# Peptides against a protein of PDB entry 4N3Y: the designs that were tried, part 3

Target 1, 83 residues: chain A of PDB entry 4N3Y
Amino acid sequence: ETRDQVKKLQLMLRQANDQLEKTMKDKQELEDFIKQSSEDSSHQISALVLRAQASEILLEELQQGLSQAKRDVQEQMAVLMQS

## One batch from the design tools (peptide; aimed at target 1 V73 M81, target 1 (a further copy) V73 V79)

Design b2_p22_6_s3 (made by RFdiffusion4, then SolubleMPNN; from b2_p22_6 with A1L A20Q V21Q L22S; failed a check: too like the target's own chain)
Amino acid sequence: LEELQQGLSQAKRDVQEQMQQS

Design b2_p22_6_s4 (made by RFdiffusion4, then SolubleMPNN; from b2_p22_6 with A1I A20Q V21Q L22S; failed a check: too like the target's own chain)
Amino acid sequence: IEELQQGLSQAKRDVQEQMQQS

## One batch from the design tools (peptide; made by RFdiffusion4; aimed at target 1 V49, target 1 (a further copy) S55 L58)

Design b2_p23_3 (failed a check: too like the target's own chain)
Pose (drawn by RFdiffusion4):
Structure b2_p23_3 (pose): chain A 83 residues (1-83), chain B 83 residues (1-83), chain P 23 residues (1-23)
Amino acid sequence: as target 1 above (83 residues)
Amino acid sequence: as target 1 above (83 residues)
Amino acid sequence: SHQISALVLRAQASEILLEELQQ
């Protein structure tokens, strides 16, 4: 039946076009997500740089501590030996 | 001509459903791109994290080793003083 | 990529210094 058929096809066309709009919205959200995912990995690398800095500072202090310890043991040994 | 109209709507519905199928395929490609990109970057960052925590545990033990080394040398000074 | 390469260089330099300090 041609009349009922036109109405059914119009309903289906509307539903297909609504579905197409939604799926395009989803694509857009995925494209934005690619971007956000990228920024999150960058922020993870920044946190890693903070860890590297704290470690470099600690290592430096330990190097200085070893030097100081050698110097003052050298003086203590020099006295102990002046006797 | 509700019959010509029906044929037109059937064509439009076929075109919409083909478009929906294509756009769904595109979405899938984006989800796959996200997944591949996350896997790759995670591999790189997990590697940087492993190197960072290794530096941290080692430096921690070196704080201990420095104190211990100073103590050992002090005991040596105590023995050298028994003379 | 450049930031990661700079961070790897720094980590390598620190590993060399740690080896010397352990010696």

Design b2_p23_4 (failed a check: too like the target's own chain)
Pose (drawn by RFdiffusion4):
Structure b2_p23_4 (pose): chain A 83 residues (1-83), chain B 83 residues (1-83), chain P 23 residues (1-23)
Amino acid sequence: as target 1 above (83 residues)
Amino acid sequence: as target 1 above (83 residues)
Amino acid sequence: HQISALVLRAQASEILLEELQQG
């Protein structure tokens, strides 16, 4: 039946076009997510740089501590030996 | 000509459903791109994290080793003083 | 470039750790 059929096909076409719009909306959200995901991996690399800095500072302090300890032991040994 | 109209709507519905199929395929490709990009970046970052925590545990033990080394040298000074 | 710079710094720190362990 040609009249009922036109109405059914118009309903289906509307539903298909609504579904197309939503799926395009989803694509857009995924494209944005690619961008956000990239920013998040970058922020993780910044946190890692912070850890490396704290470690470099600690290592430096330990190097200085070893030097100071050697110097003062040298003086203590020099006195103990002047006797 | 509600019959010509029906043929037209059937064509339009076929075109819409083909477009929906293609856009759904595109979405899938984006989800796959996200997954692949995340897996890659996680590999790189998990490697940087492993190196960072190794540096950290080691430096911690070196703080201990420095104190211990100073103590051992001090005991040596105590022996050298028994003379 | 940021990851390469971070790796160079980690390598330099590993060399300094080795020297500190020998000392």

Design b2_p23_5 (failed a check: a repeat of another design)
Pose (drawn by RFdiffusion4):
Structure b2_p23_5 (pose): chain A 83 residues (1-83), chain B 83 residues (1-83), chain P 23 residues (1-23)
Amino acid sequence: as target 1 above (83 residues)
Amino acid sequence: as target 1 above (83 residues)
Amino acid sequence: SHQISALVLRAQASEILLEELQQ
C-alpha cells in the first residue's frame, strides 16, 4: 500500500538520519580523544623529567659528600701521622 | 505519484544506510587508531619509568653506602690511633 | 620526540656517573 508505505519510509529515513548524526557526534568525540590522549602522555613525560631532576640533584650531593669525606680523612690521617 | 515518491524514498534510505555503514567503519578506524597510539606510547613511557625507578633505588642504596663507607673508614682511623 | 631524546641523554649521563661513584 502506497500511502502507508510512504509514511513508514519517511519514519525510517528520519530514524536513519538521526542515527547518522549521532554517529558523527561519536566520531568527533573520538577525534578529540586522540588529542587529549596525546596531551596526557606528554604530562607523563614531564613527571618523568621531574624525577630525573631530583635524582641528578641527589647524585650531585652524594658526589660532594664523598669528596668532603676524603678531604677530611686526609687531614685526620696527616695529623695522626705527624706523630 | 505516491509510487514514484516511494521509489525515491527507497533510494534515499539506501543512501542513508550506506552512509551510516561507512561512518561506523570510520569510527572503528578511529578507535583502532587510539588503541594503537596508546599501546605505542605506553611502551615508550613504561621504559622511561623503569629507568627512573632503577636510578632511584640505586641512589637510595648509595646514600646508605656513603654512610657505611664513612663508618668503615672511621673504624680504620680508630685502629690507626692504637699506635 | 626531542623531549624524550633529551631525557634519555640525561638518564645515560646519570647512569655513567653512578657507575663511577660505585667504583

Design b2_p23_7 (failed a check: too like the target's own chain)
Pose (drawn by RFdiffusion4):
Structure b2_p23_7 (pose): chain A 83 residues (1-83), chain B 83 residues (1-83), chain P 23 residues (1-23)
Amino acid sequence: as target 1 above (83 residues)
Amino acid sequence: as target 1 above (83 residues)
Amino acid sequence: QISALVLRAQASEILLEELQQGL
C-alpha cells in the first residue's frame, strides 16, 4: 500500500538520519580523545623528568659526601701519623 | 505519484544506511587507532618508569652504603689509634 | 624530550658507577 508505505519509509529515513548524526557525534568524541590521550602521555613524561631531576640532585649530594668524607679522613690520618 | 515517491524514499534510505555503515566503519578505525597509539606510548613510558625506579632504589642503597662506608673507615681509625 | 631524558639517565648511570667504585 502506497500511502502507508510512504509514511513508514519517512519514519525509517528520519530514524536513519538521527542515527547518522549520533554516530558522527561519536566519531568527533573519539577524535578529541586521541588528542587528550596524547596530552596525558606527555604529562606522564613530565612526571618522569621530575623524578630524574630529584635523582640527579641526590646523586650529586652523595658524590659531594664521599669527597668530603675522604678529605676529612685524610686529615685525621695525617695527624694520627704525625705522631 | 506516491509510487515514484516510494521509489525515491527507498533510494534515499539505501543511501543513508550505506552512509551509516561507512561511518560506523570509520568509528571502528578511530577506536583501533586509539588502542594502537596507547599501546605504543605505554610501552615507551613503562620502559622510562622502570629505568627511573631502578635509579631510585639504587641511590637509596647508596645513601646506606655511604653511611656504612664512613662507619667502616671510622673503625679503621679506631684500630690505627691503638698505637 | 624522551631522547634528552635518556641522555640524562645514561650520564647518571656513568656517575653511579664511579661513585660505587669510590665506595

## One batch from the design tools (peptide; aimed at target 1 Q63, target 1 (a further copy) K70; failed a check: too like the target's own chain)

Design b2_p24_2 (made by RFdiffusion4)
Pose (drawn by RFdiffusion4):
Structure b2_p24_2 (pose): chain A 83 residues (1-83), chain B 83 residues (1-83), chain P 24 residues (1-24)
Amino acid sequence: as target 1 above (83 residues)
Amino acid sequence: as target 1 above (83 residues)
Amino acid sequence: SALVLRAQASEILLEELQQGLSQF
């Protein structure tokens, strides 16, 4: 039946076009997510740079501590030997 | 001509449903791109994290080793002083 | 790349520090 059929097809066309709009909205959200995911990996690398810095500072202090310890032991041994 | 109109709507519905199928395929490709991008970046970052925590545990033990080394050398000074 | 260069430089320094502690 041609009249009822036109109405049914118009309803279906509306539903298909609404569905198409929603799926395009979803694509857009995924494209934005690719961007956000990229920024989050970057922030992780910044946190890692912070860890490397704290470690370089600690290592430097330990190097200085070893030098200082050698110097003072050298003086203590020099006195103990002057006897 | 509600019959020519029906044929037109059937064509428009076919075109819309083909568009929906294509756009759904595109969404799938984006979800796959996200997944692949995340797997890759995670690999790189998990590797940088493993190197960072290894540096940290080692430097911690070196703080201990420095104190211990100073103590051992001090005991040597105590023995050298028994003379 | 910068983090790898810094980690390599720190590994060399750690080796020197371990040798120094052994000698000390």

Design b2_p24_2_s2 (made by RFdiffusion4, then SolubleMPNN; from b2_p24_2, 7 letters changed)
Amino acid sequence: SELLQRAQASEILLEELRQGLREL

Design b2_p24_2_s3 (made by RFdiffusion4, then SolubleMPNN; from b2_p24_2 with V4E L5E G20D S22A Q23E F24L)
Amino acid sequence: SALEERAQASEILLEELQQDLAEL

Design b2_p24_2_s4 (made by RFdiffusion4, then SolubleMPNN; from b2_p24_2 with V4L L5E Q18R S22Q Q23E F24L)
Amino acid sequence: SALLERAQASEILLEELRQGLQEL

Design b2_p24_5 (made by RFdiffusion4)
Pose (drawn by RFdiffusion4):
Structure b2_p24_5 (pose): chain A 83 residues (1-83), chain B 83 residues (1-83), chain P 24 residues (1-24)
Amino acid sequence: as target 1 above (83 residues)
Amino acid sequence: as target 1 above (83 residues)
Amino acid sequence: ISALVLRAQASEILLEELQQGLSQ
């Protein structure tokens, strides 16, 4: 039946076009997510740079501590030997 | 001509459903791109994290080793002083 | 990342020197 059929097809076309709009919205959200995912990996790398810095500072202090310890032991040994 | 109209709507519905199928395929490609990108970046960054925590545990043990080394040298000074 | 790896390599060399010094 041609009249009921036109109405049914119009309903289906509306539903298909609504579904197309939603799926395009989803694509857009995924494209934005690719961008946010990229920024989050970047921030992880910054946190890693902070860890590297704290470690470089600690290592430097330990190097200085070893030098100081050698110097003062050298003086202590020099006195102990002046006897 | 509700019959010509029906034929037209059937064509439009076919075109909409083809467009929906294609856009769904595009969404899938984006989800796959996100997954591949995340796997890759995670690999890189898990590697940087492993190197960072290794540096940290080692430097911690070196703080201990420095104190211990100073103690051992002090005991040597105590023995050298028994003379 | 390359710059961070260069820094980590430089720090590994310094760690080796520090370990050698502690052994002395």

Design b2_p24_5_s1 (made by RFdiffusion4, then SolubleMPNN; from b2_p24_5, 8 letters changed)
Amino acid sequence: MQALLERAQASEILLEELKQELAE

Design b2_p24_7 (made by RFdiffusion4)
Pose (drawn by RFdiffusion4):
Structure b2_p24_7 (pose): chain A 83 residues (1-83), chain B 83 residues (1-83), chain P 24 residues (1-24)
Amino acid sequence: as target 1 above (83 residues)
Amino acid sequence: as target 1 above (83 residues)
Amino acid sequence: QASEILLEELQQGLSQAKRDVQEQ
């Protein structure tokens, strides 16, 4: 039946076009997510740079500590030997 | 001509459903792009994290080793002083 | 890589300082 059929097809076309709009909305959200995901991997790398800095500072202090310890032991040994 | 109209709507519905199928395929490609991008970046970052925590545990043990080394050298000074 | 070399040298330095004190 041609009249009922036109109405059914118009309903279906509306539903298909609504569904197309929603799926395009979803694509857009996924494209934005690619961007955000990229930003999050970058912020992780910044946290890693912070860890590297704290470690470089600690290593430097330990190097200085070893030098100081040698120097003072050298003086202690020099006195102990002046006898 | 509600019959010509029906044929037109059937064509429009076919075009919409083909467009929906294509856009759904595009969404799938984006989800796959996100997954691949995340896997790659995670590999790189988990590697940088493993290096960072290795540096950290080692530097911690070196703080211990420095104190212990100073103590061992001090005991040597104590023995050298028994003379 | 540079920090790993520095850590190796620091570990060697600790051993060497103990050996020098023992030789004395």

## One batch from the design tools (peptide; aimed at target 1 M81)

Design b2_p25_4_s3 (made by RFdiffusion4, then SolubleMPNN; failed a check: too like the target's own chain; its pose is not in this set)
Amino acid sequence: SAAAAAAAAEAAAVQQQIAVMMQQS

Design b2_p25_4_s4 (made by RFdiffusion4, then SolubleMPNN; failed a check: too like the target's own chain; its pose is not in this set)
Amino acid sequence: SSAAAAAAAEAAAVQQQIAVMLQQS

Design b2_p25_5 (made by RFdiffusion4; failed a check: the pose's geometry)
Amino acid sequence: SAAAAAALAAAAAAAAAAAAAAAAA
Pose (drawn by RFdiffusion4):
Structure b2_p25_5 (pose): chain A 83 residues (1-83), chain B 83 residues (1-83), chain P 25 residues (backbone only)
Amino acid sequence: as target 1 above (83 residues)
Amino acid sequence: as target 1 above (83 residues)
Amino acid sequence: not in this file (backbone only, 25 residues)
């Protein structure tokens, strides 16, 4: 039946076009997510740089501590030996 | 001509459903791109994290070793002083 | 859409005239 058929096909076309709009919306959200995912990985790398810095500072302090400890043992030994 | 109209709507519905199929395929490709990108970046970052925590545990033990080394040398000074 | 509504109204009018000519027959 040509009348009822035209009405059914119009409903279906409307539903297909609504569905197409939503799926395009979803694609857009995924494209944005690619971007956000990339910014998140970057922030992870910044946190890693912070850890490296704290470690470099600690290592430096330990190097200085070893030097100081050598120097003052050298003086203590020199006196202990001046006797 | 509600018959010609029906034929037209059938063509339009076919075109919409083909478009929906293609756009759904595109969405899938984006989800796959996200997944591959995340896997890759995770690999790189998990490697950087492993290096960072190794540096950290080691430097911690070196704080301990420095104190211990100073104590050992002090005991040596105590023995050298028994003369 | 408007063209389809016009085509449906024209097809309903032509089917009402053909049913009034068959009843007068």

Design b2_p25_8 (made by RFdiffusion4; failed a check: too like the target's own chain)
Pose (drawn by RFdiffusion4):
Structure b2_p25_8 (pose): chain A 83 residues (1-83), chain B 83 residues (1-83), chain P 25 residues (1-25)
Amino acid sequence: as target 1 above (83 residues)
Amino acid sequence: as target 1 above (83 residues)
Amino acid sequence: ASEILLEELQQGLSQAKRDVQEQMA
């Protein structure tokens, strides 16, 4: 039946076009997510740079500490030996 | 001509459903791109994290080793002083 | 560079004890 059929096909076309719009919306959200995923990884690398810095500072202090310890032991030994 | 109209709507519905199928395929490709990109970057970052925590535990033990080394040298000074 | 410095620091700790032991000898 040609009249009922036109109405049914118009309903189906509307539903297909709504579904197309929604799926395009989803595509857009995924494209934005690729961008946000990229920024998040970058922020992770920054946190890693912070850890490296704290470690370089600690290592430096330990190097200085070893030097100082040698120097003072050298003086202590020099006195103990001047006797 | 509601019959010509029906044929037209059937063509439009076929075109819409083909477009929906294509766009759904595109969405799948984006989800796959996200997954691949995340796996790759996670590999790189988990590697940088492993290096960072290794540096950290080691430097911690070196703080201990420095104190211990100073103590051992001090005991040696105590023995040298028994003379 | 930081890993080389850390290796030298580890070697330095042993070397300092050996030097004190040689001076005591």

Design b2_p25_8_s1 (made by RFdiffusion4, then SolubleMPNN; from b2_p25_8 with A1S S2M I4Q L5R A25Q; failed a check: too like the target's own chain)
Amino acid sequence: SMEQRLEELQQGLSQAKRDVQEQMQ

Design b2_p25_8_s2 (made by RFdiffusion4, then SolubleMPNN; from b2_p25_8 with A1S S2M I4E L5R A25Q; failed a check: too like the target's own chain)
Amino acid sequence: SMEERLEELQQGLSQAKRDVQEQMQ

Design b2_p25_8_s4 (made by RFdiffusion4, then SolubleMPNN; from b2_p25_8 with A1S S2L I4E L5R A25Q; failed a check: too like the target's own chain)
Amino acid sequence: SLEERLEELQQGLSQAKRDVQEQMQ

## One batch from the design tools (peptide; aimed at target 1 A69 K70, target 1 (a further copy) L62; failed a check: too like the target's own chain)

Design b2_p26_1 (made by RFdiffusion4)
Pose (drawn by RFdiffusion4):
Structure b2_p26_1 (pose): chain A 83 residues (1-83), chain B 83 residues (1-83), chain P 26 residues (1-26)
Amino acid sequence: as target 1 above (83 residues)
Amino acid sequence: as target 1 above (83 residues)
Amino acid sequence: SEILIEELQQGLSQAKRDVQEQMAVL
């Protein structure tokens, strides 16, 4: 039946076009997510740079500590030996 | 001509459903791109994190080793002083 | 930085060896 059929096909066409719009909306959200995901990996690398810096500072202090310890043991030994 | 109209709507519905199928395929490609990009970057970052925590545990033990080394040398000074 | 950590570890051992050699001489 040609009249009822036109109405059914118009309803289906509307539903298909609504579904197309939503799926395009979803694509857009995924494209934005690719960008956000990239930002998040960058912020992780920054946190890693902070850890590296704290470690370089600690290592430097330990180097200085070893030097100081040698120097003052050398003086202590020099006195103990001046006897 | 509600019959010509029906044929037109059937064509439009076929075109819409083909477009929906293609856009759904595109979405899938984006989800796959996200997954692949996250796997790659995770690999790089988990590797940088493993290096960072190794540096950290080691430097911690070196703080201990420095104190211990100073104590050992001090005991040596105590023995050298028994003379 | 890993080289510096290795040198620091070697330095700690070397300082103890130096004190032990001075003890041996005395």

Design b2_p26_1_s1 (made by RFdiffusion4, then SolubleMPNN; from b2_p26_1, 7 letters changed)
Amino acid sequence: MEQRLEELQQGLSQAKRDVQEQMQQS

Design b2_p26_1_s2 (made by RFdiffusion4, then SolubleMPNN; from b2_p26_1, 8 letters changed)
Amino acid sequence: MEQRLQELQQGLSQAKRDVQEQMQQS

Design b2_p26_1_s3 (made by RFdiffusion4, then SolubleMPNN; from b2_p26_1, 7 letters changed)
Amino acid sequence: MEERIRELQQGLSQAKRDVQEQMQQS

Design b2_p26_1_s4 (made by RFdiffusion4, then SolubleMPNN; from b2_p26_1, 8 letters changed)
Amino acid sequence: MEERLQELQQGLSQAKRDVQEQMQQS

Design b2_p26_2 (made by RFdiffusion4)
Pose (drawn by RFdiffusion4):
Structure b2_p26_2 (pose): chain A 83 residues (1-83), chain B 83 residues (1-83), chain P 26 residues (1-26)
Amino acid sequence: as target 1 above (83 residues)
Amino acid sequence: as target 1 above (83 residues)
Amino acid sequence: LLEELQQGLSQAKRDVQEQMAVLMQS
């Protein structure tokens, strides 16, 4: 039946076009997510740089501490030996 | 010509449903791109994190080793002083 | 750098022990 059929097909076409719009919206959200995912991995790398810096500073202090300890032991030993 | 109109709407519905199928395929490709990109970057970053925490635990033990080394040398000074 | 610091700690003790050995021979 040609009249009822036109109405049914118009309803279906509307529903298909609404569904197409939503799926395009979803694609857009996924494209944005790729970008955000990239920013998040970058921020992780920055946190890693902060950890490396704290470690370099600590290592430096321990190097200085070892040097100082040697120097003072050398003086202590020199006195103990001057006797 | 509601019959020609019906044929036209059937063509338009076929074109819309084909477009929906293609856009859904595109979405799937984006989800797969996100997944692959995240796996890759997780690999790199988990590797950098393992290196960082190894540096950290080691440097911690070196703080201990430095104190302990100073103590051992001091005991040696105490023995050297018994003379 | 971490390896050098670990070696330095060992080397400082070895140097002090060698110096003590020489003084105990005297």

Design b2_p26_2_s1 (made by RFdiffusion4, then SolubleMPNN; from b2_p26_2 with L1K L2I E3Q)
Amino acid sequence: KIQELQQGLSQAKRDVQEQMAVLMQS

Design b2_p26_2_s2 (made by RFdiffusion4, then SolubleMPNN; from b2_p26_2 with L1R L2I)
Amino acid sequence: RIEELQQGLSQAKRDVQEQMAVLMQS

Design b2_p26_2_s3 (made by RFdiffusion4, then SolubleMPNN; from b2_p26_2 with L1A L2I E4A)
Amino acid sequence: AIEALQQGLSQAKRDVQEQMAVLMQS

Design b2_p26_2_s4 (made by RFdiffusion4, then SolubleMPNN; from b2_p26_2 with L1S L2I E3Q)
Amino acid sequence: SIQELQQGLSQAKRDVQEQMAVLMQS

Design b2_p26_3 (made by RFdiffusion4)
Pose (drawn by RFdiffusion4):
Structure b2_p26_3 (pose): chain A 83 residues (1-83), chain B 83 residues (1-83), chain P 26 residues (1-26)
Amino acid sequence: as target 1 above (83 residues)
Amino acid sequence: as target 1 above (83 residues)
Amino acid sequence: ISALVLRAQASEILLEELQQGLSQFK
């Protein structure tokens, strides 16, 4: 039946076009997500740079501590030996 | 001509449903791109994290080793003083 | 990432020197 059929096909066409719009919206959200995912990996690398910095500072202090310890032991030994 | 109209709507519905199928395929490709991108970056970053925590545990033990080394040398000074 | 790798390599060399220095100091 040609009249009922036109109405059914118009309903289906509307539903298909609404679905297409939503799926395009979803694509857009995924494209944005690719961008956000990328910025989050970057922020992880910055946190890693912070850890490296704290470690370099600690290592430096330990190097200085070893030098200071050698120097003062050398003086202590020099006195103990001046006897 | 509601019959020509029906044929037209059937064509439009076929075109819409083909478009929906293609856009759904595109979405799938984006979800796959996100997954592949996240796996790759995670690999890189989990590697940087492993190197960072190794540096940290080691430097911690070196703080201990420095104190211990100073103590050992001090005991040596105590022995050298018994003379 | 390349900069972090360079920094980690430099820190590994310094750690080795510091471990040798502690051994000599004992």

Design b2_p26_3_s2 (made by RFdiffusion4, then SolubleMPNN; from b2_p26_3, 9 letters changed)
Amino acid sequence: MAELEARAQASEILLEELRQGLEDFR

Design b2_p26_3_s3 (made by RFdiffusion4, then SolubleMPNN; from b2_p26_3, 9 letters changed)
Amino acid sequence: MAELEERAQASEILLEELRQGLEELK

Design b2_p26_3_s4 (made by RFdiffusion4, then SolubleMPNN; from b2_p26_3 with I1M V5E L6E S23E Q24E K26R)
Amino acid sequence: MSALEERAQASEILLEELQQGLEEFR

Design b2_p26_4 (made by RFdiffusion4)
Pose (drawn by RFdiffusion4):
Structure b2_p26_4 (pose): chain A 83 residues (1-83), chain B 83 residues (1-83), chain P 26 residues (1-26)
Amino acid sequence: as target 1 above (83 residues)
Amino acid sequence: as target 1 above (83 residues)
Amino acid sequence: ILLEELQQGLSQAKRDVQEQMAVLMQ
């Protein structure tokens, strides 16, 4: 039946076009997510740089500490030996 | 001509459903791109994290080793002083 | 490299003190 059929096909076409719009919306959200995902990996690398810095500072202090300890032991031993 | 109209709507519905199928395929490709991109960057970053925590535990033990080394040298000074 | 050198330095300082004590106690 040609009249009922036109109405059914118009309903289906509307539903297909609504579904197309939503799926395009989803694509857009995925494209944005790719971007956000990329900024999150970057922020992870910044946190890693912070850890490297704290470690370089600690290592430096330990190097200085070893030097200082050698110097003062040298003086202690020089006195103990002057006897 | 509600019959010509029906044929037209059937063509439009076929075109819409083909477009929906293609856009769904595109979405899938984006989800796959996200997944591949996340896996890659995770690999890189988990590697940088493993290096960072190794540096940290080691430097911690070196703080201990420095104190312990100073103590051992001090005991040596105590023995040298028994003379 | 720097961590290895610091670990070697700690060992070397102990060896040097021990060698100096061995000579003075002879």

Design b2_p26_4_s1 (made by RFdiffusion4, then SolubleMPNN; from b2_p26_4 with I1S L2R L3I Q26S)
Amino acid sequence: SRIEELQQGLSQAKRDVQEQMAVLMS

Design b2_p26_4_s2 (made by RFdiffusion4, then SolubleMPNN; from b2_p26_4 with I1S L2R L3I E4Q Q26S)
Amino acid sequence: SRIQELQQGLSQAKRDVQEQMAVLMS

Design b2_p26_4_s3 (made by RFdiffusion4, then SolubleMPNN; from b2_p26_4 with I1S L2R Q26S)
Amino acid sequence: SRLEELQQGLSQAKRDVQEQMAVLMS

## One batch from the design tools (peptide; aimed at target 1 L59 L66, target 1 (a further copy) L58 E61)

Design b2_p27_1 (made by RFdiffusion4; failed a check: too like the target's own chain)
Pose (drawn by RFdiffusion4):
Structure b2_p27_1 (pose): chain A 83 residues (1-83), chain B 83 residues (1-83), chain P 27 residues (1-27)
Amino acid sequence: as target 1 above (83 residues)
Amino acid sequence: as target 1 above (83 residues)
Amino acid sequence: DSSHQISALVLRAQASEILLEELQQGL
């Protein structure tokens, strides 16, 4: 039946076009997510740079501490030997 | 001509449903791109994290080793003083 | 560039490994 059929097909066409719009909205959200995902990996690298810095500072202090310890033991040994 | 109109709507519905199928395929490709990109960056970052925590545990043990080394050298000074 | 940031981190970690070896020898 040509009249009922036109109405059914118009309803279906509307539903298909609404569904197309939503799926395009979803694509857009995924494209934005790719961007956000990328910024999050970068922030993780910054946190790693902070850890490397704290470690370089600690290592430096331990190097200095070893040098100071040698120097003062050398003086203590020099006195103990002046006797 | 509600019959010509029906044929037109059937064509438009076929075109919309083909477009929906293609856009759904595109979405799938984006989800796959996100997944592949996350896996790759995770691999790189988990590797940088492993190197950072290894540096950290080692430097911690070196703080201990420095104190211990100073103590051992001090005991040597105590023995050298018994003379 | 994040790749340049990662390369810089790798260079710094290598330099720190050399310094750790010297410090361990000194201890």

Design b2_p27_1_s1 (made by RFdiffusion4, then SolubleMPNN; from b2_p27_1, 8 letters changed; failed a check: too like the target's own chain)
Amino acid sequence: SDQEQISALVLRAQASEIRLEELRRAL

Design b2_p27_1_s2 (made by RFdiffusion4, then SolubleMPNN; from b2_p27_1, 8 letters changed; failed a check: too like the target's own chain)
Amino acid sequence: SDEEQISALVLRAQASEIRLEELRKQL

Design b2_p27_1_s3 (made by RFdiffusion4, then SolubleMPNN; from b2_p27_1, 7 letters changed; failed a check: too like the target's own chain)
Amino acid sequence: SDEEQISALVLRAQASEIRLEELRQQL

Design b2_p27_1_s4 (made by RFdiffusion4, then SolubleMPNN; from b2_p27_1, 9 letters changed; failed a check: too like the target's own chain)
Amino acid sequence: SDAEQISALVLRAQASEIRIEELRASL

